# Ledger of designs, part 60: peptides against a protein of PDB entry 3OAK

Target 1, 145 residues: chain A of PDB entry 3OAK
Amino acid sequence: DDLEQYLDEKILRLKDEMNIAAQLDIDTLNKRIETGDTSLIAMQKVKLLPKVVSVLSKANLADTILDNNLLQSVRIWLEPLPDGSLPSFEIQKSLFAALNDLPVKTEHLKESGLGRVVIFYTKSKRVEAQLARLAEKLIAEWTRP

## One batch from the design tools (peptide; made by RFdiffusion4, then SolubleMPNN)

Design b1_p17_7_s1
Fold by OpenDDE base, seed 3:
Structure b1_p17_7_s1 (fold): chain B 145 residues (1-145), chain A 17 residues (1-17)
Amino acid sequence: as target 1 above (145 residues)
Amino acid sequence: MGEYMRELLEEFEKEEE
């Protein structure tokens, strides 16, 4: 129906925006490495984060989010950056919190690859303890029988 | 529901060993 189509378009637009933001940040950091210009700061994901959080927090969008594999873009945002660093504290915190409230199923984990990345955050010694705990909560929920 | 993730965790543990 009209509402379903509207919601699909909304989520797909956000998905595209997220992917673009991720790529722009990667490009920025690669250029920073290449040129040594430390003034180059990757800010595109952080800039878009409020919109992402807003969408992920809406219960009425859950099915649309999952059906359109927005979690793949979430996974991309959580992956290590070219310089080996992790995404900002705020990105990690916000995404882990938002994921906790989504009715994620096995099929969504498989098609997004999100499970592997979240496991990484529970194993990495570079991750802040607070954020590692959030990741652990997700894993615990997703491993329930 | 959790079988996939449990298996995934086991795979990671094996890789670390």
Scores: peptide ipSAE 0.510, ipTM 0.879, DockQ to the pose 0.916
Fold by OpenDDE base, seed 5:
Structure b1_p17_7_s1 (fold): chain B 145 residues (1-145), chain A 17 residues (1-17)
Amino acid sequence: as target 1 above (145 residues)
Amino acid sequence: MGEYMRELLEEFEKEEE
């Protein structure tokens, strides 16, 4: 119906915006590495984060979020950056918190690749302890029978 | 639900060995 179509379009637009933000940040950091210009700062994801969190927190959007594989874009945002660093503390914290409230199922983990990335955050020595614990909570929930 | 993630965890553990 009209509402369903509207919600699908909304989520797909956000998905596209997230992917663009991620790529722009990658491009910025690659240029920073190439030129040595430390004034180049990747901020596109940070700028978009409030909107992402707002959408992920809405219970009425959960099905639309999961059905349109928005979690793939969440996975992309969590991946290591070209300089080897991880996304900002705030991005990690906000996304882990948001994921905790979504009714994520196996099919969503498979189609997004999110499971592998979250496992990475539980294993990496570079991840802050507080955030590793949040990732561990997700893994515990997703491994439940 | 949990079987997939349990299998993934096992795979990661094998890669670390």
Scores: peptide ipSAE 0.512, ipTM 0.879, DockQ to the pose 0.917
Fold by OpenDDE base, seed 4:
Structure b1_p17_7_s1 (fold): chain B 145 residues (1-145), chain A 17 residues (1-17)
Amino acid sequence: as target 1 above (145 residues)
Amino acid sequence: MGEYMRELLEEFEKEEE
């Protein structure tokens, strides 16, 4: 099916863009640590966030998103940064909100590793209370019988 | 569906003990 192939390619391109953005931010922060240049700011994920949110919010893309393991890239975006900090408040809030509307199944959690990361957000003292509650909501949904 | 995540939670709790 031509449409199915088109959608797969679209999601795979976004997945690649997300992975590149994450790596560029990691490289920026590592260089900041190495050189002490405090003018270096990691902004690649933030710049791409609106596009990510837009795609994740499309009901017609849900199957394509899940089948192509885009959630692995979502997991990567949620992981701690080289300086020990967490992704921006907006990244966390936006991704948690988007995840709440996806029909996530066990197989998707396993292949992406997303479950472990979200659990981290419910336990970390560095996470804002508001965002921890969003993470807890996801866990509650995913633990339902 | 929920069994996997329940098992993960139990694993995390054990690691904290």
Scores: peptide ipSAE 0.511, ipTM 0.879, DockQ to the pose 0.920
Fold by OpenDDE base, seed 1:
Structure b1_p17_7_s1 (fold): chain B 145 residues (1-145), chain A 17 residues (1-17)
Amino acid sequence: as target 1 above (145 residues)
Amino acid sequence: MGEYMRELLEEFEKEEE
């Protein structure tokens, strides 16, 4: 119906925006490495984060979020950057918190690849202990019989 | 549901060996 179509379009637009933000940050950091210009700062994901958090926190959007594989874009945001660094503390914290409240199923983990990335966060020595614990909580929920 | 993630974890553990 009209509402379903509206919600689908909203989520698909956000998905596109997230993917663009991720790529722009990658491009910025690649240029920083190439040119040595330390004034280049990747800020696109951070700028978009409040909107992402707002959408992910709405229970009435859960089905639309999952059906449109927005979790693939969440996975992309969590991947290591070209310089080997991880996304900002705030991005990690906000996304892990949001994921905890979503009714994620096996099919969503498979189509997004999110499971592998979250496992990475439980094993990496570069991840802050607080955030590793949040990742571990997600794994525990997703491994329940 | 949990079977998929349990299998993934096992795969990661094997890679670390």
Scores: peptide ipSAE 0.510, ipTM 0.879, DockQ to the pose 0.922

Design b1_p17_7_s2
Fold by OpenDDE base, seed 3:
Structure b1_p17_7_s2 (fold): chain B 145 residues (1-145), chain A 17 residues (1-17)
Amino acid sequence: as target 1 above (145 residues)
Amino acid sequence: MGELMREWLKEFEEELK
């Protein structure tokens, strides 16, 4: 199926882009810590965020997203940064919102590790209340019988 | 799904201790 192949390639490209963006930001922040150069700002994920949100919001891409484990890259984007800080407010907010509309199953949470990370956001004292509530909503949905 | 999440929650809480 030509369409299916096209969609797979699209999602896999995005997955690669997300992973690269995450690593570049990590590299930037590590260098910032090492050099003390406060002008070094990690912006790669933020720059790519609109594209990520656009893809995650497409109902016709849901199966492709889940089948290709794009949620693993989402998990990576949500993990704490080298300096111990959390991803930007916009990244958290946008991803939590997008995740709310995906038909996530147990197998997807297992293969991505996303479930454990979202639980972290419900427990961390560093997470803003608004975002913690979004994370809690996800956990509540995923714990339903 | 629920059972898995409950298990993960328990593990997470234990890791924090």
Scores: peptide ipSAE 0.238, ipTM 0.788, DockQ to the pose 0.748
Fold by OpenDDE base, seed 4:
Structure b1_p17_7_s2 (fold): chain B 145 residues (1-145), chain A 17 residues (1-17)
Amino acid sequence: as target 1 above (145 residues)
Amino acid sequence: MGELMREWLKEFEEELK
Protein backbone atom coordinates (compact mmCIF):
# COMPACT_ATOMS: atom_id res chain seq x y z
CA ASP B 1 0.00 0.00 0.00
CA ASP B 2 1.49 3.27 -1.17
CA LEU B 3 -0.29 5.34 1.46
CA GLU B 4 0.81 3.03 4.24
CA GLN B 5 4.39 3.22 3.05
CA TYR B 6 4.17 6.99 2.84
CA LEU B 7 2.90 7.25 6.39
CA ASP B 8 5.55 4.84 7.64
CA GLU B 9 8.27 6.93 6.06
CA LYS B 10 6.80 10.11 7.49
CA ILE B 11 6.78 8.72 11.01
CA LEU B 12 10.25 7.23 10.63
CA ARG B 13 11.55 10.62 9.51
CA LEU B 14 10.03 12.26 12.55
CA LYS B 15 11.51 9.55 14.74
CA ASP B 16 14.91 10.32 13.28
CA GLU B 17 14.42 14.05 13.80
CA MET B 18 13.46 13.46 17.41
CA ASN B 19 16.52 11.32 18.04
CA ILE B 20 18.77 13.91 16.44
CA ALA B 21 17.20 16.70 18.48
CA ALA B 22 17.74 14.73 21.67
CA GLN B 23 21.37 14.05 20.84
CA LEU B 24 22.04 17.66 19.90
CA ASP B 25 20.62 18.83 23.21
CA ILE B 26 22.74 16.27 25.05
CA ASP B 27 25.82 17.49 23.18
CA THR B 28 24.99 21.10 24.02
CA LEU B 29 24.55 20.39 27.69
CA ASN B 30 27.69 18.26 27.86
CA LYS B 31 29.64 21.10 26.28
CA ARG B 32 28.07 23.53 28.74
CA ILE B 33 29.28 21.36 31.60
CA GLU B 34 32.76 20.97 30.15
CA THR B 35 33.33 24.61 29.24
CA GLY B 36 31.22 26.41 31.81
CA ASP B 37 29.70 28.47 29.02
CA THR B 38 26.30 29.31 30.44
CA SER B 39 25.22 30.83 27.16
CA LEU B 40 24.85 27.33 25.71
CA ILE B 41 21.17 26.41 25.83
CA ALA B 42 19.62 23.16 24.63
CA MET B 43 16.68 24.14 22.45
CA GLN B 44 16.40 21.45 19.78
CA LYS B 45 13.67 19.40 21.42
CA VAL B 46 11.68 22.51 22.31
CA LYS B 47 11.86 23.68 18.71
CA LEU B 48 10.60 20.34 17.41
CA LEU B 49 7.98 19.84 20.13
CA PRO B 50 5.04 21.41 18.26
CA LYS B 51 5.59 19.06 15.32
CA VAL B 52 5.83 16.05 17.62
CA VAL B 53 2.64 16.99 19.43
CA SER B 54 0.86 17.60 16.16
CA VAL B 55 1.75 14.15 14.86
CA LEU B 56 0.91 12.39 18.12
CA SER B 57 -2.51 14.04 18.13
CA LYS B 58 -3.53 12.65 14.74
CA ALA B 59 -5.90 9.73 15.23
CA ASN B 60 -5.27 8.50 11.70
CA LEU B 61 -1.56 8.14 12.51
CA ALA B 62 -1.97 6.13 15.71
CA ASP B 63 -1.28 2.74 14.12
CA THR B 64 1.68 4.09 12.19
CA ILE B 65 3.08 5.75 15.30
CA LEU B 66 2.81 2.58 17.35
CA ASP B 67 3.94 0.18 14.60
CA ASN B 68 7.10 2.18 13.97
CA ASN B 69 7.95 2.49 17.66
CA LEU B 70 7.85 6.28 17.74
CA LEU B 71 7.26 5.84 21.46
CA GLN B 72 10.92 4.90 21.78
CA SER B 73 11.82 8.42 20.74
CA VAL B 74 9.20 9.78 23.12
CA ARG B 75 10.91 7.77 25.85
CA ILE B 76 14.28 9.21 24.85
CA TRP B 77 12.86 12.73 25.09
CA LEU B 78 11.64 12.03 28.61
CA GLU B 79 14.96 10.68 29.92
CA PRO B 80 17.10 12.75 32.29
CA LEU B 81 19.61 15.16 30.76
CA PRO B 82 23.40 15.05 31.26
CA ASP B 83 23.26 17.40 34.23
CA GLY B 84 20.70 15.15 35.88
CA SER B 85 17.82 17.51 35.23
CA LEU B 86 14.62 16.50 33.51
CA PRO B 87 13.28 17.78 30.20
CA SER B 88 11.45 21.08 30.30
CA PHE B 89 8.06 21.37 31.94
CA GLU B 90 6.45 21.96 28.55
CA ILE B 91 7.98 18.85 27.02
CA GLN B 92 6.79 16.69 29.89
CA LYS B 93 3.32 18.20 29.94
CA SER B 94 2.83 18.04 26.19
CA LEU B 95 4.03 14.47 25.85
CA PHE B 96 2.01 13.18 28.78
CA ALA B 97 -1.08 14.82 27.33
CA ALA B 98 -0.46 13.38 23.88
CA LEU B 99 0.20 9.89 25.23
CA ASN B 100 -3.13 9.90 27.01
CA ASP B 101 -5.02 9.71 23.72
CA LEU B 102 -2.97 6.94 22.09
CA PRO B 103 -4.19 3.34 22.19
CA VAL B 104 -0.96 2.13 23.78
CA LYS B 105 -0.67 -1.62 24.32
CA THR B 106 1.71 -3.83 26.29
CA GLU B 107 3.85 -4.63 23.27
CA HIS B 108 4.36 -0.92 22.57
CA LEU B 109 5.45 -0.26 26.12
CA LYS B 110 7.87 -3.19 25.98
CA GLU B 111 9.51 -2.29 22.69
CA SER B 112 9.82 1.40 23.58
CA GLY B 113 10.70 1.24 27.26
CA LEU B 114 8.20 4.01 27.82
CA GLY B 115 6.43 2.29 30.69
CA ARG B 116 9.53 2.29 32.85
CA VAL B 117 10.20 5.96 32.21
CA VAL B 118 6.64 6.98 33.02
CA ILE B 119 6.85 4.96 36.22
CA PHE B 120 10.00 6.92 37.02
CA TYR B 121 8.00 10.12 36.75
CA THR B 122 5.56 8.82 39.32
CA LYS B 123 8.39 8.03 41.76
CA SER B 124 10.94 10.83 41.34
CA LYS B 125 10.95 13.71 43.81
CA ARG B 126 12.40 15.93 41.09
CA VAL B 127 9.17 15.85 39.11
CA GLU B 128 6.66 18.65 39.55
CA ALA B 129 3.53 17.49 41.34
CA GLN B 130 1.28 18.44 38.44
CA LEU B 131 3.33 16.36 36.01
CA ALA B 132 3.63 13.44 38.41
CA ARG B 133 -0.17 13.33 38.46
CA LEU B 134 -0.26 13.22 34.67
CA ALA B 135 2.19 10.33 34.72
CA GLU B 136 0.08 8.56 37.32
CA LYS B 137 -2.95 9.01 35.10
CA LEU B 138 -1.14 7.26 32.26
CA ILE B 139 -0.14 4.36 34.46
CA ALA B 140 -3.71 4.06 35.71
CA GLU B 141 -5.04 4.08 32.16
CA TRP B 142 -2.57 1.43 31.01
CA THR B 143 -3.47 -0.84 33.92
CA ARG B 144 -7.22 -0.64 33.44
CA PRO B 145 -9.02 -4.00 33.31
CA MET A 1 -4.63 -7.17 28.52
CA GLY A 2 -4.94 -5.16 31.69
CA GLU A 3 -3.57 -7.92 33.87
CA LEU A 4 -0.66 -8.46 31.54
CA MET A 5 0.14 -4.77 31.56
CA ARG A 6 -0.07 -4.64 35.34
CA GLU A 7 2.32 -7.57 35.63
CA TRP A 8 4.72 -5.96 33.19
CA LEU A 9 4.63 -2.63 34.99
CA LYS A 10 5.23 -4.40 38.28
CA GLU A 11 8.33 -6.02 36.84
CA PHE A 12 9.64 -2.68 35.66
CA GLU A 13 8.89 -1.11 39.00
CA GLU A 14 10.99 -3.76 40.69
CA GLU A 15 13.86 -3.00 38.35
CA LEU A 16 13.78 0.65 39.39
CA LYS A 17 14.50 -0.26 43.02
Scores: peptide ipSAE 0.216, ipTM 0.774, DockQ to the pose 0.541
Fold by OpenDDE base, seed 2:
Structure b1_p17_7_s2 (fold): chain B 145 residues (1-145), chain A 17 residues (1-17)
Amino acid sequence: as target 1 above (145 residues)
Amino acid sequence: MGELMREWLKEFEEELK
């Protein structure tokens, strides 16, 4: 219906914005590495984070989020950056918290690649202990019978 | 790390079936 179409378009727009933000940050960090200009700061994801969290927190958007594979963009935001670093503490914490309230199924983990990335966060020695625990909680919930 | 992750991922996917 009209409402469903509106919600689909809303999520697809956000998905596009997230992908653009991720790529712009990658471009900024690559340029920083190439030029040595330490004044170059990647801030696009951080700027968009409040909007992402707001959308992920809305219960009435859960089905639309999952059906449109927004989790693929969440996965992209969680991947290591060109300089080898991880996304900011706030990005990790906010996304892990938001994911906890979504009815994620196996098919969503596979089509988004999010499962593999969250596994990384449970195993990597570079991840802060607090965030590793959040990742472990997600894995535990997703593996429930 | 990569090998461990691949093995764990496989186990994870099997648990979700």
Scores: peptide ipSAE 0.185, ipTM 0.743, DockQ to the pose 0.145
Fold by OpenDDE base, seed 5:
Structure b1_p17_7_s2 (fold): chain B 145 residues (1-145), chain A 17 residues (1-17)
Amino acid sequence: as target 1 above (145 residues)
Amino acid sequence: MGELMREWLKEFEEELK
């Protein structure tokens, strides 16, 4: 199926782009820590965020997203940064919102590691209350019978 | 992820059954 192949390739390309963006931001922040140069700002993820949100919001891509474990890259984007901080408020908010409409199952949470990270956001005192509530909503939905 | 997160996920997975 040509369409199926095209969609798989599209998602796999985005997955790779997300992973690259995350690593570039990590490299930038590590250099910022090493040099003390506060002008170094990690912005690769924020630049790519609109594309990520757009793809995650498309219902016709849901199966392809889940089957290709794009949620692993979402998990990577949500993990703490080298300086111990969390990703930007906008990244957290946008991803939590996008995740809310995906038909995520247990197998996807396990293979991506996303479940553990979202649980972290419900428990961490470093997370803004508004975002913790969004994470809690996801957990509630995923545990729904 | 740390050991605590692995434990939390395990508990969470049990709740999904």
Scores: peptide ipSAE 0.195, ipTM 0.759, DockQ to the pose 0.129

Design b1_p17_7_s3
Fold by OpenDDE base, seed 1:
Structure b1_p17_7_s3 (fold): chain B 145 residues (1-145), chain A 17 residues (1-17)
Amino acid sequence: as target 1 above (145 residues)
Amino acid sequence: MGEYMRKLLEEFEEEEK
C-alpha cells in the first residue's frame, strides 16, 4: 500500500546515502595516504550517523530495514578503512546498540555479511573493550538455538 | 537460527589455528 511504498523508498534512500558516505570517506583516506595531506579528514559517515541512528531505532521500520538489506550498509560502515583504522568510536557504539534491538534473523545475516564483521570485532585487538563486549552480546544472541 | 552463526564461529576458530 501507500505506507509500505513510502517506507521502502525512505529506507532505500538511506541505504544509498550510507553507501555514498562510506565510499567518500574511503576516497578521502586513500587521497590522504597518496598525497600525505594530513588535513584530509573523513567525516561523511559521522555527519550522516544521527540520521542512521534515528531510522534504526524506530520499531515500525524494522521490517522495512531488514527486507531491504540495510544491514549490508551497516556492515560496510563497520569495515576497516584504507589506513587500517576502524570507524569512529561513536559509529561503532551507535550501530552495535541499534543492532541489539533489531529482530535479526539468519537470512539477514547471510545477505548482509554482517555476521563475519561482528565476529571480527570480538577478536580484534584494535577494538575498545567496551565495544568488543557489545559485539559479543550480538554474537551470543545470534547463536542462540 | 543460531546454527548459521555457530558454524561461522567454528570457521573463524579453525582459521586461527
Scores: peptide ipSAE 0.494, ipTM 0.877, DockQ to the pose 0.921
Fold by OpenDDE base, seed 5:
Structure b1_p17_7_s3 (fold): chain B 145 residues (1-145), chain A 17 residues (1-17)
Amino acid sequence: as target 1 above (145 residues)
Amino acid sequence: MGEYMRKLLEEFEEEEK
């Protein structure tokens, strides 16, 4: 119906915006590495984060979020950056918190690749302890029978 | 639900060995 179509379009637009933000940040950091210009700062994801968190927190959007594989874009945002660093503390914290409240199922983990990335955050020595614990909490939930 | 993730964890553990 009209509402379903509207919600699908909304989520797909956000998904596209997230992917664009991620790529722009990658491009910025690659240029920073190439030129040595430390004034180049990747900020596109940070700028979009409030909107992402707002959408992920809405219970009425959960099915639309999961059905349109928005979690793939969440996975992309969590991946290491070209300089080897991880996304900002705030991005990690916000996304882990949001994921905790979503009714994520196996099919969503498979089609998004999110499971592998979250496992990475539980294993990496570079991840802050507080955030590793949040990732571990997700893994515990997703490994439950 | 949990079987997939349990297998993923096992795979990661094997890769670390």
Scores: peptide ipSAE 0.495, ipTM 0.878, DockQ to the pose 0.917
Fold by OpenDDE base, seed 3:
Structure b1_p17_7_s3 (fold): chain B 145 residues (1-145), chain A 17 residues (1-17)
Amino acid sequence: as target 1 above (145 residues)
Amino acid sequence: MGEYMRKLLEEFEEEEK
């Protein structure tokens, strides 16, 4: 099917872009730690965020998103950074909101590792209350019988 | 659906204790 192939390619490209953005930000922060240059700012994920949000919000892409394990890249974006900090407020907020509308199944949680990371956000004392609540909503939904 | 996540959550809680 031409449409399915098109959508798969679209999601796979985004997945690659997300992974690259994450690695570039990690590299930037590692260099910041190594050199002490506080002018080094990790901006690649934030720069790509609008595109990620746009894709995640499209109902017609849900199956493609889940089938291609884009949630693994979402998990990577949510992981703590080398300097111990969490991803930006906007990244957390946008991703948690987008995840709430996806028909996530157990298999997707297993293959992405996303469940563990979201649980972290419900337990961490460093997470903003507003964002912790969004994470809690996800856990509540994913733990339903 | 929820069994996996329930068990995962329980594991986290046990690790914290």
Scores: peptide ipSAE 0.491, ipTM 0.878, DockQ to the pose 0.931
Fold by OpenDDE base, seed 2:
Structure b1_p17_7_s3 (fold): chain B 145 residues (1-145), chain A 17 residues (1-17)
Amino acid sequence: as target 1 above (145 residues)
Amino acid sequence: MGEYMRKLLEEFEEEEK
C-alpha cells in the first residue's frame, strides 16, 4: 500500500529527527558542563516539539507510530539530561498528554522501554506534581487487566 | 496487557526498599 509506505517513511524520518535533536541537546549540555559556558543552551528538542505533538495527535498515524517504535524516541526525550535536569515542563506535559490517546500495548512498552521511564516520573521528587499525576494516569491505564 | 507493567512496578518498589 502506497499510503502505508508513505506514512512509515514519515514516521521514520521524525524518529530520526527526534533522536538527532536529543543527541544534540546532550552534546550541548556536556560541552556546557566541560567549558562552563552558560550561554550554551539545549533547545533542539524544544524546537522540534510542535512537530512531534502534531504527529502524535493524529489518530490515523497511531498504528504507524506504534509499529515503527516511535515510542523509543519519546522515551529518549523523557530521560534525564547530563546536567541532572529533566526535560522542559512543556516537553513532559505534551508527551504525557499525547501518550494518553495512543492505544499502547505491552509489546510497545517492552520494545521502547517507555514503561520504566514513566514509572520514574511517578516516583521522582523532582517532577512537578501536575506532571506526576499525568504519568500516574498512564500507569493506571497500562496496568489494567 | 497490564501484567507487564504491574511487574515493573513491583520491581521498582522492591528497589526502593
Scores: peptide ipSAE 0.496, ipTM 0.878, DockQ to the pose 0.920

Design b1_p17_7_s4
Fold by OpenDDE base, seed 5:
Structure b1_p17_7_s4 (fold): chain B 145 residues (1-145), chain A 17 residues (1-17)
Amino acid sequence: as target 1 above (145 residues)
Amino acid sequence: MGEYMKELLKEFEEEEE
């Protein structure tokens, strides 16, 4: 119906915006590496983060979020950056918190690749202990029978 | 639900060895 279509379009637009933000940040960091200009700062994901968190926190959007594979874009945002660094503390913290409240199922993990990335966060020595614990909590939930 | 993630965890452990 009209509402369902509206919600789909909303999520798909956000998905596109997230992917664009990720690519722009990658481009910025690649240019930073190429030129050595340390004044180049990747800020697109951080700027969009409040909107992402707002959408992910809405219970009425959960089905639409999962059905449209928005978790793929979440996975992309969590991946290491070209300079080897991880996304900002705030991005990690906010996304892990949001994921904890979603009714994620196996099919969503498979089609998004999110499971692999979250496992990475539980094993990486570069991840802050506080955030590693949040990732571990997700893994524990997703390994339940 | 849990079986998939358990398999992934095992795969990661094997890849690290």
Scores: peptide ipSAE 0.507, ipTM 0.873, DockQ to the pose 0.901
Fold by OpenDDE base, seed 4:
Structure b1_p17_7_s4 (fold): chain B 145 residues (1-145), chain A 17 residues (1-17)
Amino acid sequence: as target 1 above (145 residues)
Amino acid sequence: MGEYMKELLKEFEEEEE
């Protein structure tokens, strides 16, 4: 199927872009720690966020997103940064909102590791209360019979 | 579907104890 192949390739390209953005931000923050240069700012994920949100919000891409394990890259984006900080408020809020509308199943949680990370956001004292509530809502949805 | 996440939650609770 030509359409399926096309969509798979698009999602896989986005997955690569997300992974690269995450690594570049990690590299920037590691260099900031190493050099003490406080002018170094990690901006790659923030720059790519609108594209990620756009893709995650499209119902016709849900199967392609889940089948290609894009949620693994979402998990990576939610991981703590080298300086111990969490991703920006906007990244957290946008991703939690997008995840709420996806038909996530157990197999997707297992292959992505996303379940563990979202649980972290419900327990961490560093997470804003508003975002912790969004994470809790996801957990509630994923624990339903 | 929900059983996996329930087990994960249980594991996290046990790790905190």
Scores: peptide ipSAE 0.509, ipTM 0.873, DockQ to the pose 0.895
Fold by OpenDDE base, seed 3:
Structure b1_p17_7_s4 (fold): chain B 145 residues (1-145), chain A 17 residues (1-17)
Amino acid sequence: as target 1 above (145 residues)
Amino acid sequence: MGEYMKELLKEFEEEEE
């Protein structure tokens, strides 16, 4: 119906925005590495984060989020950056928190690749302990019988 | 549900060994 279509389009737009933000930040950091210009700061994801969190927190959008594989974009946002660093603490914290409230199923983990990335966060020595614990909580939830 | 993630965890453990 009209509402369903509207919500799909809204989520798909956000998904696109997230992917663009991720790529722009990657481009910025690659340029930073190439030129040594430390004034180049990747801020696109951070700027968009409040909108992402707002959407992920809405229970009425859960089905639309999952059906449109928005979790793939979440996974992308969690991947290491060109300089080897991880996304900001705030991005990690916000996304892990939001993921705990979503009814994520196996099919969503498979199509997004999110499971692998979250496992990474439980094993990486570069991840803050607080965030590693959040990742562990997700793994525990997703491994439930 | 949980079997997929359990298998992923096993894969990661094997990669670390």
Scores: peptide ipSAE 0.510, ipTM 0.875, DockQ to the pose 0.923
Fold by OpenDDE base, seed 1:
Structure b1_p17_7_s4 (fold): chain B 145 residues (1-145), chain A 17 residues (1-17)
Amino acid sequence: as target 1 above (145 residues)
Amino acid sequence: MGEYMKELLKEFEEEEE
C-alpha cells in the first residue's frame, strides 16, 4: 500500500528528527555545565515542537504513530535534562494534550516506557500544577478497565 | 489495559516507601 508506506516513512523521519533534537539539547546542556558558558541554550526540541504537534494532532496518523513507536521519542522528550531541569512548559503542555487524544494501548506504553515518565510528572514537585493535572488525566485514562 | 498501569503505580508507591 503506497499510502501506508508514505505515512510510515513520514513518521519514522519525524521520530529520527525528534531523537536527534533531544540528543543535541542534551549535548548543549552538558557543555554548558562543563564550560560554565551560560549563553548556551538548548532549543532544538522547541524549534521542532510545532512539527511534532502538527503530526500528533492528525487522526489519520494515529495508527502509524503508535505502530512505529513514536511514543518512545515522546517519552525521551519528557525526560529530565542533564542539569536536572525539565523540558519547557510548552513542550510538556503540547505533548500531554496530544497524548490525550491518541488511542494509546498497553502495548504502546510498554514498548515506549511512557507510563513511568507520566507517573513521574504526577509526583514531582518541580512540575507546574496545571501540567501535573494533565498527566493525572492521562494516568486515569490508561488505568481504566 | 488498565491492569498494566495499575501495577506500575503500585511499583512506584513501593519505591517511594
Scores: peptide ipSAE 0.508, ipTM 0.874, DockQ to the pose 0.907

Design b1_p17_8_s1 (from b1_p17_8, 10 letters changed)
Fold by OpenDDE base, seed 1:
Structure b1_p17_8_s1 (fold): chain B 145 residues (1-145), chain A 17 residues (1-17)
Amino acid sequence: as target 1 above (145 residues)
Amino acid sequence: DSVKLMEEMEEEFKKEY
């Protein structure tokens, strides 16, 4: 199927871009720690965020997103950074909003590790209250009998 | 720390999902 192949390629490209952006930001922050150069700012994920949100918001891409484990890259984007800080407020908010509309199943949570990270956001004292509540809603939906 | 917490959450996740 030509359409299915096109959509798979689109999602896989985005997955690669997300993984690269995450690693570049990690590298930037590690260098910031090592050198003390406070002018080094990690912005690769933030720059790519609009594209990620656009893709995650499209209902016709839901199956392709889940089948290609794009949620693994979403999980990576949500993990704490080398200096212990969390990704930007905008990243957290946008991703939690997008996840709310996806038909995520247990198998997707297992293969991506996303459940573990979202639970972290419900427990961490460093997370803004409104975002913690969004994380709680996701966990409630995913554990619904 | 965050790493320790995430490890604990992972264990909880395995039990819940």
Scores: peptide ipSAE 0.043, ipTM 0.700, DockQ to the pose 0.136
Fold by OpenDDE base, seed 4:
Structure b1_p17_8_s1 (fold): chain B 145 residues (1-145), chain A 17 residues (1-17)
Amino acid sequence: as target 1 above (145 residues)
Amino acid sequence: DSVKLMEEMEEEFKKEY
């Protein structure tokens, strides 16, 4: 199917872009720690965030998103950074909101590791209460009978 | 069981971070 192949390629390209953005931000923060140069700011994920949110919000891409394990890259974006900090408030809020409308199943959580990270956000003292509540809603939905 | 799976995965995550 030509359409399916086209959509797969689009999602896989975004997945690569997300992974690259995450690594570039990690590299920036590691260099900041190494050199003490506080002018170094990790901005790659923030710059790409609108595109990620746009794709995640498209109902016609849901199957393609899940089949290609884009949620693995979402998980990567939610993991702690080298300095121990969490991704920006905006990244957390936007991703939690976008995840709420996806038909995520147990196999997707296992394949991506997303479940473990979102549970972390429900428990961590470093997470803003507002965002912890959003994470709790996701867990409730994923464990719903 | 999805709950059990996520709890196990969360424990592994805590070991990693």
Scores: peptide ipSAE 0.103, ipTM 0.757, DockQ to the pose 0.635
Fold by OpenDDE base, seed 3:
Structure b1_p17_8_s1 (fold): chain B 145 residues (1-145), chain A 17 residues (1-17)
Amino acid sequence: as target 1 above (145 residues)
Amino acid sequence: DSVKLMEEMEEEFKKEY
C-alpha cells in the first residue's frame, strides 16, 4: 500500500545516504593518506549518525529496515577505514546499541554481512572493551537456540 | 591486519549462520 511504499522509499534513501557518507569518508581518508594533508577530516558518517540512530530506533520501521537490507549499510559503517582505524567510538556504540533492539534473523545477517563484522569486533584487539562486550552480546543473542 | 581478521571472522560466521 501507499504507506508501505513510502516507508520502503524512505529506508532506501537512507541506505543510499549511508553508503554515500561511507564512501565520502573513505575518499577523504585516502586523500589524507596520499597527500599528508591533516586538515582533511572524515565527518560524513558522524553528521548522518543521528538520523541513522533515529530510524533504527523506531519499532514500526523494523520490518522495512530488515526487508531492505539496511543492515548492509550498517555493516559498511562498521568496517575498518583505509588507515586501518575503526569508525569513531560514537558510531560503534550507537550502532551496537541500536542493533540490540532489532529482531535480526539469520537471513538478515547473511544478506548484510553484519554477523561477520560484529564477530570481528569481538576478536579485534583494537576495539575498546566496552564495545567488544556489546558485540559479544549481539552475537550471543543472534546465536540463541 | 584487520582485513585478514575479518576474513577469518567471516569463516567463523559461516559456521554459525
Scores: peptide ipSAE 0.044, ipTM 0.709, DockQ to the pose 0.135
Fold by OpenDDE base, seed 5:
Structure b1_p17_8_s1 (fold): chain B 145 residues (1-145), chain A 17 residues (1-17)
Amino acid sequence: as target 1 above (145 residues)
Amino acid sequence: DSVKLMEEMEEEFKKEY
């Protein structure tokens, strides 16, 4: 119906915005590596984060989020950056918090690749202990019988 | 099995990054 179509379009637009932000940040960091210009700072994801958090926190958007594979864009935001670093502490914390409130199922983990990334966060020594614990909590929830 | 799936996916992830 009209409402479902509106919600689908809203989520798909956000998905595009997230993917663009990720690519722009990657381009910035690659240029930083190539030129050695340390003044180049990737900030597109950080700028968009409040909007992402707002959308992910809406209970009425849960089905739309999962059905349109927005979690693929969440996965992209959590992947290591070109310089080998991880996304900012705030991005990690905010996304893990939002994921905790979503009814994520195995099929969503498969189609998004989110499961493998989150389990990485439980094992990587580059991850802050506080965030590793949040990742562990997600894995525990997703692996329940 | 979700645990097995994520373990397999993790191995693929390690190869990529």
Scores: peptide ipSAE 0.092, ipTM 0.753, DockQ to the pose 0.654

